# Designs tried in a protein design run: peptides against a protein of PDB entry 2FGR. Part 27

Target 1, 331 residues: chain A of PDB entry 2FGR
Amino acid sequence: SSVTLFGIVDTNVAYVNKDAAGDSRYGLGTSGASTSRLGLRGTEDLGGGLKAGFWLEGEIFGDDGNASGFNFKRRSTVSLSGNFGEVRLGRDLVPTSQKLTSYDLFSATGIGPFMGFRNWAAGQGADDNGIRANNLISYYTPNFGGFNAGFGYAFDEKQTIGTADSVGRYIGGYVAYDNGPLSASLGLAQQKTAVGGLATDRDEITLGASYNFGVAKLSGLLQQTKFKRDIGGDIKTNSYMLGASAPVGGVGEVKLQYALYDQKAIDSKAHQITLGYVHNLSKRTALYGNLAFLKNKDASTLGLQAKGVYAGGVQAGESQTGVQVGIRHAF

## One batch from the design tools (peptide; made by RFdiffusion4, then SolubleMPNN)

Design b1_p10_4_s4 (from b1_p10_4, 6 letters changed)
Fold by OpenDDE base, seed 5:
Structure b1_p10_4_s4 (fold): chain B 331 residues (1-331), chain A 10 residues (1-10)
Amino acid sequence: as target 1 above (331 residues)
Amino acid sequence: GSVSFHIGLP
């Protein structure tokens, strides 16, 4: 059997020109190019093509040394794998987020990522962003000629908030085609949550695709999230993303990504554009810089996610500019 | 890089 210790420490200097008061924020932040993490994983060969596995992974906050503690909330799974694929038990990325965030050229982290995987409705559930779930069973197929799929179910365990009695239940999955330069997938999910103490279904549909032309990669996402409330009407957001990346000089990568968030419940749009650069000093160490611009229209209050510095909103209709410059080290 | 420990059974 093997046990692997692994991690990433990603720390940056970050700046945003506006917070909720209209003031600038700056300081040392975390996870600008990749989420900082510490993990243990291992496998045991059980014979006959069957393997047992475990994976324990938590987030690292390099700016404060994990002052709020350490946990395995990123992933805490035991698994069986073989020719049938992989079954996982425990907290993990839900299958939909695991697959569909792979089209985000900013790796779902820092000030540049696709922000569609969000709690759009002040949902009271812990994972109302649609990214992870507790009490999760997941199944992932092998890749058959490019075709693959993943499915998941999370138990609510009678978690209650107000009158909602099934909070944290997830059901979802994706189908995908991954072959050479092409990747495409469709994901569907429903989570049960509460909004204002009332039962609410978070429905999600996401289409993703990417193509690697060698000289550049194109990537796109189309997503609809819908918080279906029993009272007060639905909170619907349509999110769109288009990105391009290209290698630079054999050691660098440039990224450009645009996203549109059409927030139907407030009839308001937000536009995000991000330019990123990664410079590989080695296979394990990189320097990076991100420049992001977020334009809110009308009642939109979205903010860039400069984790460790400022991740709050701005005033309605305000624009925000963000910068991150940092070091990523993997071990 | 990853640090891998191999537990050899005797």
Scores: peptide ipSAE 0.046, ipTM 0.701, DockQ to the pose 0.106; fails the geometry check
Fold by OpenDDE base, seed 3:
Structure b1_p10_4_s4 (fold): chain B 331 residues (1-331), chain A 10 residues (1-10)
Amino acid sequence: as target 1 above (331 residues)
Amino acid sequence: GSVSFHIGLP
């Protein structure tokens, strides 16, 4: 059997020109190009094409040395795999986020990512962003001529918030086609949560596609998130993303990504545009820079996620500019 | 059996 220790330390200097008071914030931030992490993983060959696996992974906060502690909330799975695919037990990325975030050229990290996987409704559940779940069983198929799928179910374990029952229950999955330069996927999910102590369903549909032209990659996302409330009407957001990336000089990558967040419950849009550059000093070490612009319209208050510096909202209708410059090291 | 422990990339 094998056990691998692995990790990433990613730390940056970050700036945003506006917080919720209209003031600038700057300092040392984390996870600008990749999420900083520490993990252990391993596999055991059981014979007959069957393998056991484990994966334990937690986030590192290099700016404060994990002052709030360390946990395995990124992933804590045991698995069986073989010709049938893979079954996982434990906290992980839900199948929908695992597949559909792969079309985000910023890998759901830093100030540049697609922010559609969000708690749009002040949901009171711990994972109302639709990214991970506790008590999760997942299944992933092999790739059959390009076709693949993933499915997941998370138990609520009779968790309650206010009058809401079944909090934290997830059901979802995706179907995909991955063949050579082409990837395309459809994801569907429902999560049970609460808003204002009342039962709420978080419904999500996401389409993703990418094509690698060799000289450049194009990627796109279309998402609808809907928090269905028994009282007060639905909170619906339509999110759109289009991005391009290209290799630069054999050692770098440039990324440009646009996103639109159409927040129907407040009749307000936000526009995000991000330019990113990664410079590989080695296979394990990179320098990076991100420049992001977020334009809120009307009642929109979205903020860029400068983790470790400022990740809150801004005043309604205000625009925010963010910068990150940092080092990523993998081991 | 023996457990091999090593450092690897994620």
Scores: peptide ipSAE 0.026, ipTM 0.620, DockQ to the pose 0.635
Fold by OpenDDE base, seed 2:
Structure b1_p10_4_s4 (fold): chain B 331 residues (1-331), chain A 10 residues (1-10)
Amino acid sequence: as target 1 above (331 residues)
Amino acid sequence: GSVSFHIGLP
């Protein structure tokens, strides 16, 4: 059997020009280009093309040295894999987020990412952003001539919040086509949660596509999230993303991404545009810079996610500018 | 890079 110790330390200087009070925030932030992490993984060959695996991964916060502690909440799985694909048991990315976040050119990290995978409704469940689940069983197919799929189910274990039962139950999956320069996917998920102590279904549909032209890559996302409430009506958000990336001088990458968040329950839109640059100093070390603009309209209060500095909202209808400059090191 | 080691189980 083999065990691999691995990680990323990503730390930045970050600035946002507005918080919820209208004041600027600045300081040392974490995870601006990639989420900082520490992990252990390994495999055992069982013969006949069957393998056992484990994966334990937690987030690192380089700005405070993990003052809130360390855990394996990023992933804690045991698996079997072979010609049939892979079965995983334990906390992980849900299949829908694992596949559909791959179209985000900012890798769901820092001030530039697609923010559609969000708790749009003040849901009271621990994972109401649709990214990960506890008590998860997942299955991933092999790639068959480009076609692939993933499915997942998470047990609620009779978790209750207020009058809501089955909190934390997830069911979802994706179908995809990945061949050469083309990738396209459809994801569907439902999660049971609570809003205001009442049972609520978080429904999600996501379409993603990308094409790599060699000189540039284009990527897009279309998403609808709907928190279905018995009282007070549905909380629906339509999210759109379009991005481009290109290599620069053999050692750099430039990225530009636009997103629109149409928040139907408050009849309000937010526009996000982000310019990013990565400079590779080596195979494992990079410098990066991100510049993001977020324009809220009407009742929208969205904020850029400058983790470790400020990740809260702004005043309704206000615009926010964010900057990150940092170092990413992989080991 | 990542550090890999083999665990010998007895």
Scores: peptide ipSAE 0.041, ipTM 0.707, DockQ to the pose 0.118
Fold by OpenDDE base, seed 4:
Structure b1_p10_4_s4 (fold): chain B 331 residues (1-331), chain A 10 residues (1-10)
Amino acid sequence: as target 1 above (331 residues)
Amino acid sequence: GSVSFHIGLP
C-alpha cells in the first residue's frame, strides 16, 4: 500500500483594469498557473492485477490561508482499478471535463483558460459549469492502441430547486484517441438543473484535439453548451479555442491561446486572448506571468477569472485586461 | 498530468 501527500501552492499578484463598476482591481490572487491544492492519495494492491485507491483533494487559497475552510470538493473518491480500467465512487471531475479540459493550455485556471465549461444561464445547481459532480460514479477504460473512453453518472438524490426535480443528475462520457503526439476527443454530457426555479437540462458537446510537434504544441476545443429551458427558450453558447505552446530555452514555456464565446441567447460574442510564460526554476517550482485581454461585444459581460482578486463580470460591451505574475510550487 | 480545474468556489 502507498499513501502520498501532495499539493500545489500557486500564488500571484494579479491586476484587472475593470470590474463591474469600471474600476481596477489588484492584489494577491491564487491559482494562476495551476489550481492550488492539498491532497492525499493512495493505492493498495489486492492481488490478481486489482488495486484499490483513494483520492482526497481540496483547493488551497494561499492569499487568506483558507479562511473559508478546507474541504475535499476537488476530488473525494474511492476506486478499483485493474485490466478492466478504473471505477471511481465519489465527487470528482466529470469524465467530460476531465478529458476535454486537458486541451486547455492554461490548465483550466487563472486568467487564460478556456471558459467554455461555465454556467451560462444562471443555473441554480452547484456544479452547473459542467466541471464536477457530487454522487458521481465514473468508469475509465484502459488505453487500447490509443483508444480510450470515460463514462459517468451522478445521482440527483431527489434534489429539487423550485419545481425542478432531479437537480444535479449527470450523465456523460467521452471517447478519445491518445497516441504519441496526437490527442483527440469527443465528449457528451447532460446535467439536470434549474433556472429561475424551473427544470433545465444542461447539454454539452465538446470536441478537443492537440498535436505535439516537439518544437510546439497546438491545441483546440469546440464546444456547444445548451441550457434547455421549458420556458424562455434555450440558452446556447458556442465556444471555440485555439492555442499554441512552445518550449523556450529548455526551462521556459510560452503559451498563446485564443477563445471565442458566442452567446446566442444575448446575440453577443466575447473574445479572449492570453499570452502566458512559465519559467521553471526546478521540476517543482516555477515563476509565471499571464497577460489576458477579454473583449466583450454587445450584451456580453464576461470577466477574466483572477481568483482571489476579481472573478466577476464587467459592464456590457466592456473590455478587460488582466495580468498575473506568480510562483507555483508543487510538493 | 495534473489537471487543474477552475472551481469557481463562491
Scores: peptide ipSAE 0.027, ipTM 0.473, DockQ to the pose 0.036

Design b1_p10_5_s1 (from b1_p10_5, 5 letters changed)
Fold by OpenDDE base, seed 2:
Structure b1_p10_5_s1 (fold): chain B 331 residues (1-331), chain A 10 residues (1-10)
Amino acid sequence: as target 1 above (331 residues)
Amino acid sequence: MELGLAEDGI
């Protein structure tokens, strides 16, 4: 049996040139390169190739010292694993987000990430971004000659919002091929939620692929999210991402990523472009800088996610520039 | 109890 204490503290100075009023915001932010976290994990060998596991992980906010408290909302699982793969019980990343966010060169964190895993419809469910679920059972296969899969189901436990029942029920999974320099995946999910107190299905389809050329990596995502409403029609977003990364001087990494968010319900697009650099001072400590541009068109009001400084929207049709410079330390 | 590097990601 083993128990590991682990974590990341990532804190930055951040700036955005516009908020919802058109004013600049700046200050100390958190989680610009990796999400700051504290966790406990461990395994027990049960013999015959069977293992028990646990994982408890919460977010750290280095700018305020966790003023809102600490919890294990990142992951709180018990598991069995072996030659059959892994079964997990408890709150975790849903299988679709766990696999398909791996193609984001910004690790779904800071001002540069792919923002497709979002609540596009003002959904009233706690996890309407499609990232995590409560009451989750997950299964992950081994890798068979490159082929792998994951599946999940989350119980709604009769949660209601307005006239909507079954709120928080998730069903989803992915299939993937991971072999050498190539990764490719297809994910499908449905989550039950509410919009305006009415039953709504959040449907998601995501394709991801990456190839590592050694000198550079290319990565891409194609996603459709659809909030299916009985009244007022569907809220559909098509999201696209293309990114490249390359090692620099043996201790650095440069990243460039573009995303397009085609918000069909408001006939409006947003364009995101981000340049990132990471400088490894050691295997545990890095300096980083991110520069992001977000261009909203028409009725689009998207904002860059400068966590701890400003993560809100901007005025319709406005552009936002964001900068983060920070330290990441892993232990 | 061991101190190990955290895995990156969301």
Scores: peptide ipSAE 0.090, ipTM 0.697, DockQ to the pose 0.878
Fold by OpenDDE base, seed 3:
Structure b1_p10_5_s1 (fold): chain B 331 residues (1-331), chain A 10 residues (1-10)
Amino acid sequence: as target 1 above (331 residues)
Amino acid sequence: MELGLAEDGI
């Protein structure tokens, strides 16, 4: 058996030019290039090609020293793996988010990421962003000539909110082709939640693709998220992303990503453009900078996710500029 | 009041 302690400490100075009042916010933020984390993991060889595994991982907030406490809400799994693939039991990334966020060049972190994996409807469930689930069983296939898949089911355990039953039930999966420079995936998910104390289905479909040309990587996402409400009509968002990354001088990486969020329930669009740079001082330590522009149209109120400084919305139709400059260290 | 809990980065 083995046990490995691992982590990341990522802390930045962040600025946004507008909050919900129209005022600027600035300070020390966290997780601008990678989510700060502490984890334990290990494996045991059981013989015959079978392995047991465990993984426990929680978020670190380096700006306040985890003032709200520490937990293993990032991942808390036990697993069996072998030639059949991997079965996981416990809280984790749902299969759809685990696969489809891999096309985000900002790794779903800081002010630059694709924000499509979101609670678009003021859903009252704990994981209505479609990223993780409690009570999750997941299965991941091996890679067969490029083809791979993942499936998940989360038990609701008869959780209720208002008149909504089955809250927190997840069913979803992806199919993918990963071969050399090419990756492509289709993900489908449904989660049971509540909006205004009423039963709501969060349906998600996501297409992702990337190609590595050696000198640059291109990546794209197409997503539809739909909160199906029994009363008040559906809340639908179509999200689009296109990004490019390139190595710089053997020690750096530049990233440029555009996203469009077409919020159908309010007939309003938001445009995000982000420029990022990572400078590797070593295999474990990097400096980084992010510059993001978010343009809301009409009734759109989206804000950039400057974790530890400001992650709220802005006034309707307002634009927000965000900056992060920080240090990432991995151990 | 959208509690802008920064989504847990992946």
Scores: peptide ipSAE 0.088, ipTM 0.678, DockQ to the pose 0.103
Fold by OpenDDE base, seed 5:
Formats: structure tokens, sequence, C-alpha cells
Structure b1_p10_5_s1 (fold): chain B 331 residues (1-331), chain A 10 residues (1-10)
């Protein structure tokens, strides 16, 4: 058996020009290019092509030294793998987020990411962003000529919020084609949650694709999230993303990404555009900079996610500009 | 509308 200790420490100086009061925020933030993490993983060969695995991973907050503690909420799985693929038991990324966030050129972190995987409805469930689940069983197929899939089910364990039962139940999966420069996938998920103490289904449909031209990569996402409330109208958001990345000078990468969030319940749009640069000092250490602009229209109050500095909203119809400059180190 | 905590990046 082998045990590997691994991690990332990513810390930045961040600025946003507006908070909810209209004031600027600045300071030391975390996870601007990759989420800071500490993990342990290992495998055991059981013979006959069967392997056991474990993975324990938690978030690191380099700005405060994990003042609120450390946990394995990023992943805490045991697995069996072989020619049949991989079965995982425990808290993890749900199959839909694990696959469909791979099209985000900002790796679902910092001020530049696709923000479609979100709690759009003030859902009261712990994972109403559709990213992870407790009590998860997941299965991932091998890759067969490019074709692959993942499926997951999370038990609710009779969790209740208000009159809502079955809170935290997840069912979902994806189908994908990954071959050379091309990746494409379709994901479907449903989570049970509560909004205002009432039962709510979080339905998600996501289409992703990317193509690597060598000189540049293009990537796109189309997502619909729908919080179906038993009482009141549905809270629907259509999210769109288009991004490009290109290598620069053999050691750099430039990224440009646009996203549109069409928030149907408030008839309001938000536009996000982000320019990012990563400079690799080594295989493990990089400098990075992100510049993001978020334009809210009408009743939209979205804010950029400058983790450790400011991740709140802005006033309705206000625009926000954000900057991050940081160091990422992997070990 | 309180925006939830910053999303856990991948």
Amino acid sequence: as target 1 above (331 residues)
Amino acid sequence: MELGLAEDGI
C-alpha cells in the first residue's frame, strides 16, 4: 500500500471596488487560481486487477491558518476500482460537478470562475450549490474509445428542514466523450432541499464542451438550474459560459472567460468577464493575476468570489470590479 | 439575499 500526502497553498492579495454598502474591500485572500487544500490518499492492490483506495481532503485557508478548524469536507472516500471502473463511498464532488466544472478555465475558484453551480434560491441545504454531497455513492466508468460516464446517489438519511423531508438526497450523472483535443459532456442532477422551510427540488441540466487547438483552447458551458418550490414560482437560472486559454512564452497561460447569468425569477441578467494570467516559476509554483468585471442588471446583486476578502453581493444593478494577485504552490 | 459562502473550488 502507498500513502501520499499532497496539497496546494494558494494565497493572494485581492481587491473589489464595491461591497453591499458600495465600499471597496481589499486584503489577503485564498484560492485565487486553485483551491488551497491538504489531502491524504492511497491505494492497495488486492490482486486480480482490483484495487482499494482512500482519499481524505480538506480546504486550507492560508490567510488565517484554518482558524475555524480543518475537516475533510472536500472529499472523504473509500473506493474499489478495476476494469469495471471505480465505485466510491463517502462525501465527494457529485459526478455532475466533477465533470462539468472541468470546462471552467478558472477551475471553479477565485473571481473568474463560472458561478452557475450556485444556490440561486436561498436553499437551506448544506450543498445547494450542486457541487458536493454527503452520504454519496458514486460510480465512474472506464474510458471506452472516448466514451465515459459517472453516476451518483446521496442518501438523505431522513434529514428534515421545516416541513421538507428527504433534504440532501442527490441523484445525478453525466455522459461524456473525451478523445484527444475534444471533450464534451451532458450532466443531469436532482437534489432535494428546502426553501423557506418548504420542500424544493433543485434540478440541474448542464452541457459542456472544449476543444484544444494546441495554440489555444476553447471551452463552453450551458446550464439551467431550477429550484422547484411546492409553494411559489420556480426559481430558474440559465447560465452560459464561453472561454479561451492560450499558452504564452512556454511558461505562461492567458485566460479569457465570459459568463451570462439569466436569473428568470427576478427577470435580471448578470454579465461576468475575466482576464487571467498564470506564470509558472516551476512545475509546482506559479504566480497569477486575475481581473474580473461583473455587471448586474435590474434586480441582480451578484458579487465576485474574492474568498477571504469579500464574497458577498452588491446593490441591485451595480457593477463590481475585482483583482487578485497571488502565489500558488503545490506539494 | 445573503449570497452563500464562496464556492469550494475544485
Scores: peptide ipSAE 0.090, ipTM 0.675, DockQ to the pose 0.118; fails the geometry check
Fold by OpenDDE base, seed 4:
Structure b1_p10_5_s1 (fold): chain B 331 residues (1-331), chain A 10 residues (1-10)
Amino acid sequence: as target 1 above (331 residues)
Amino acid sequence: MELGLAEDGI
């Protein structure tokens, strides 16, 4: 058996030029290049190619020392793995987010990430961003000549919100091709939630692809999220992302990513563009800087996610500029 | 199969 303690401490100085009042926010933020985390994991060889595993992982907030506490809400799984693949029991990334966020060149965190995995509808479920689920069973196939898949089901446990039943039920999965420089995936998910105390289905479809040219990587996402409401019609968002990264001087990486969020229910678009740089001081320690611009149109109120400083919205039609400069350390 | 740790910032 093995047990590994691991983590990331990522802390930055962050600035955004506008909050919901139009005022600037600045301070010490967290998770600008990678989500800060502490985890324990281990495996046991059971013989015959079968392994047991566990994984316990929680978020670290280095700005306040986890003043709100520590938990294993990032991942809390027990697993069996072998030639059949891997079965996981417990809270985790849902298969769709686990695969499709891998195309985000900003590691789904800080001010630069693809924000498509979002609660677009004021959904009242705990995980209405489509990222994780409680009570999750997941299965991941082996890789067969590049082809792989993942599937998940989360039990609702008869959770109710208002008149909505089955809240927190997830069903979803992906199919993928991962071979050398190429990755491509299709993900489909449905999650049951509530909006205004009424039953709502969060449907998600996501296409992702990336290609590593050696000198640069291109990555893209196409997503549609629909909160299907019995009353008031669907809240639909089409999200698009295109990113490029390139190594610089053997120790650096530059990233540029554009995203468009077409929020159909409010007939409003938001445009995000982020320039990032990572400077590797070692295999474990990096300096980084992010510069993001978010342009809201019309009724759009999206804000950049400067975690620990400001992650709220802005006034309708307002633009926001964000900066992060920080240290990432992995152990 | 080492599932490459996608640096899942999520």
Scores: peptide ipSAE 0.089, ipTM 0.631, DockQ to the pose 0.251; fails the geometry check

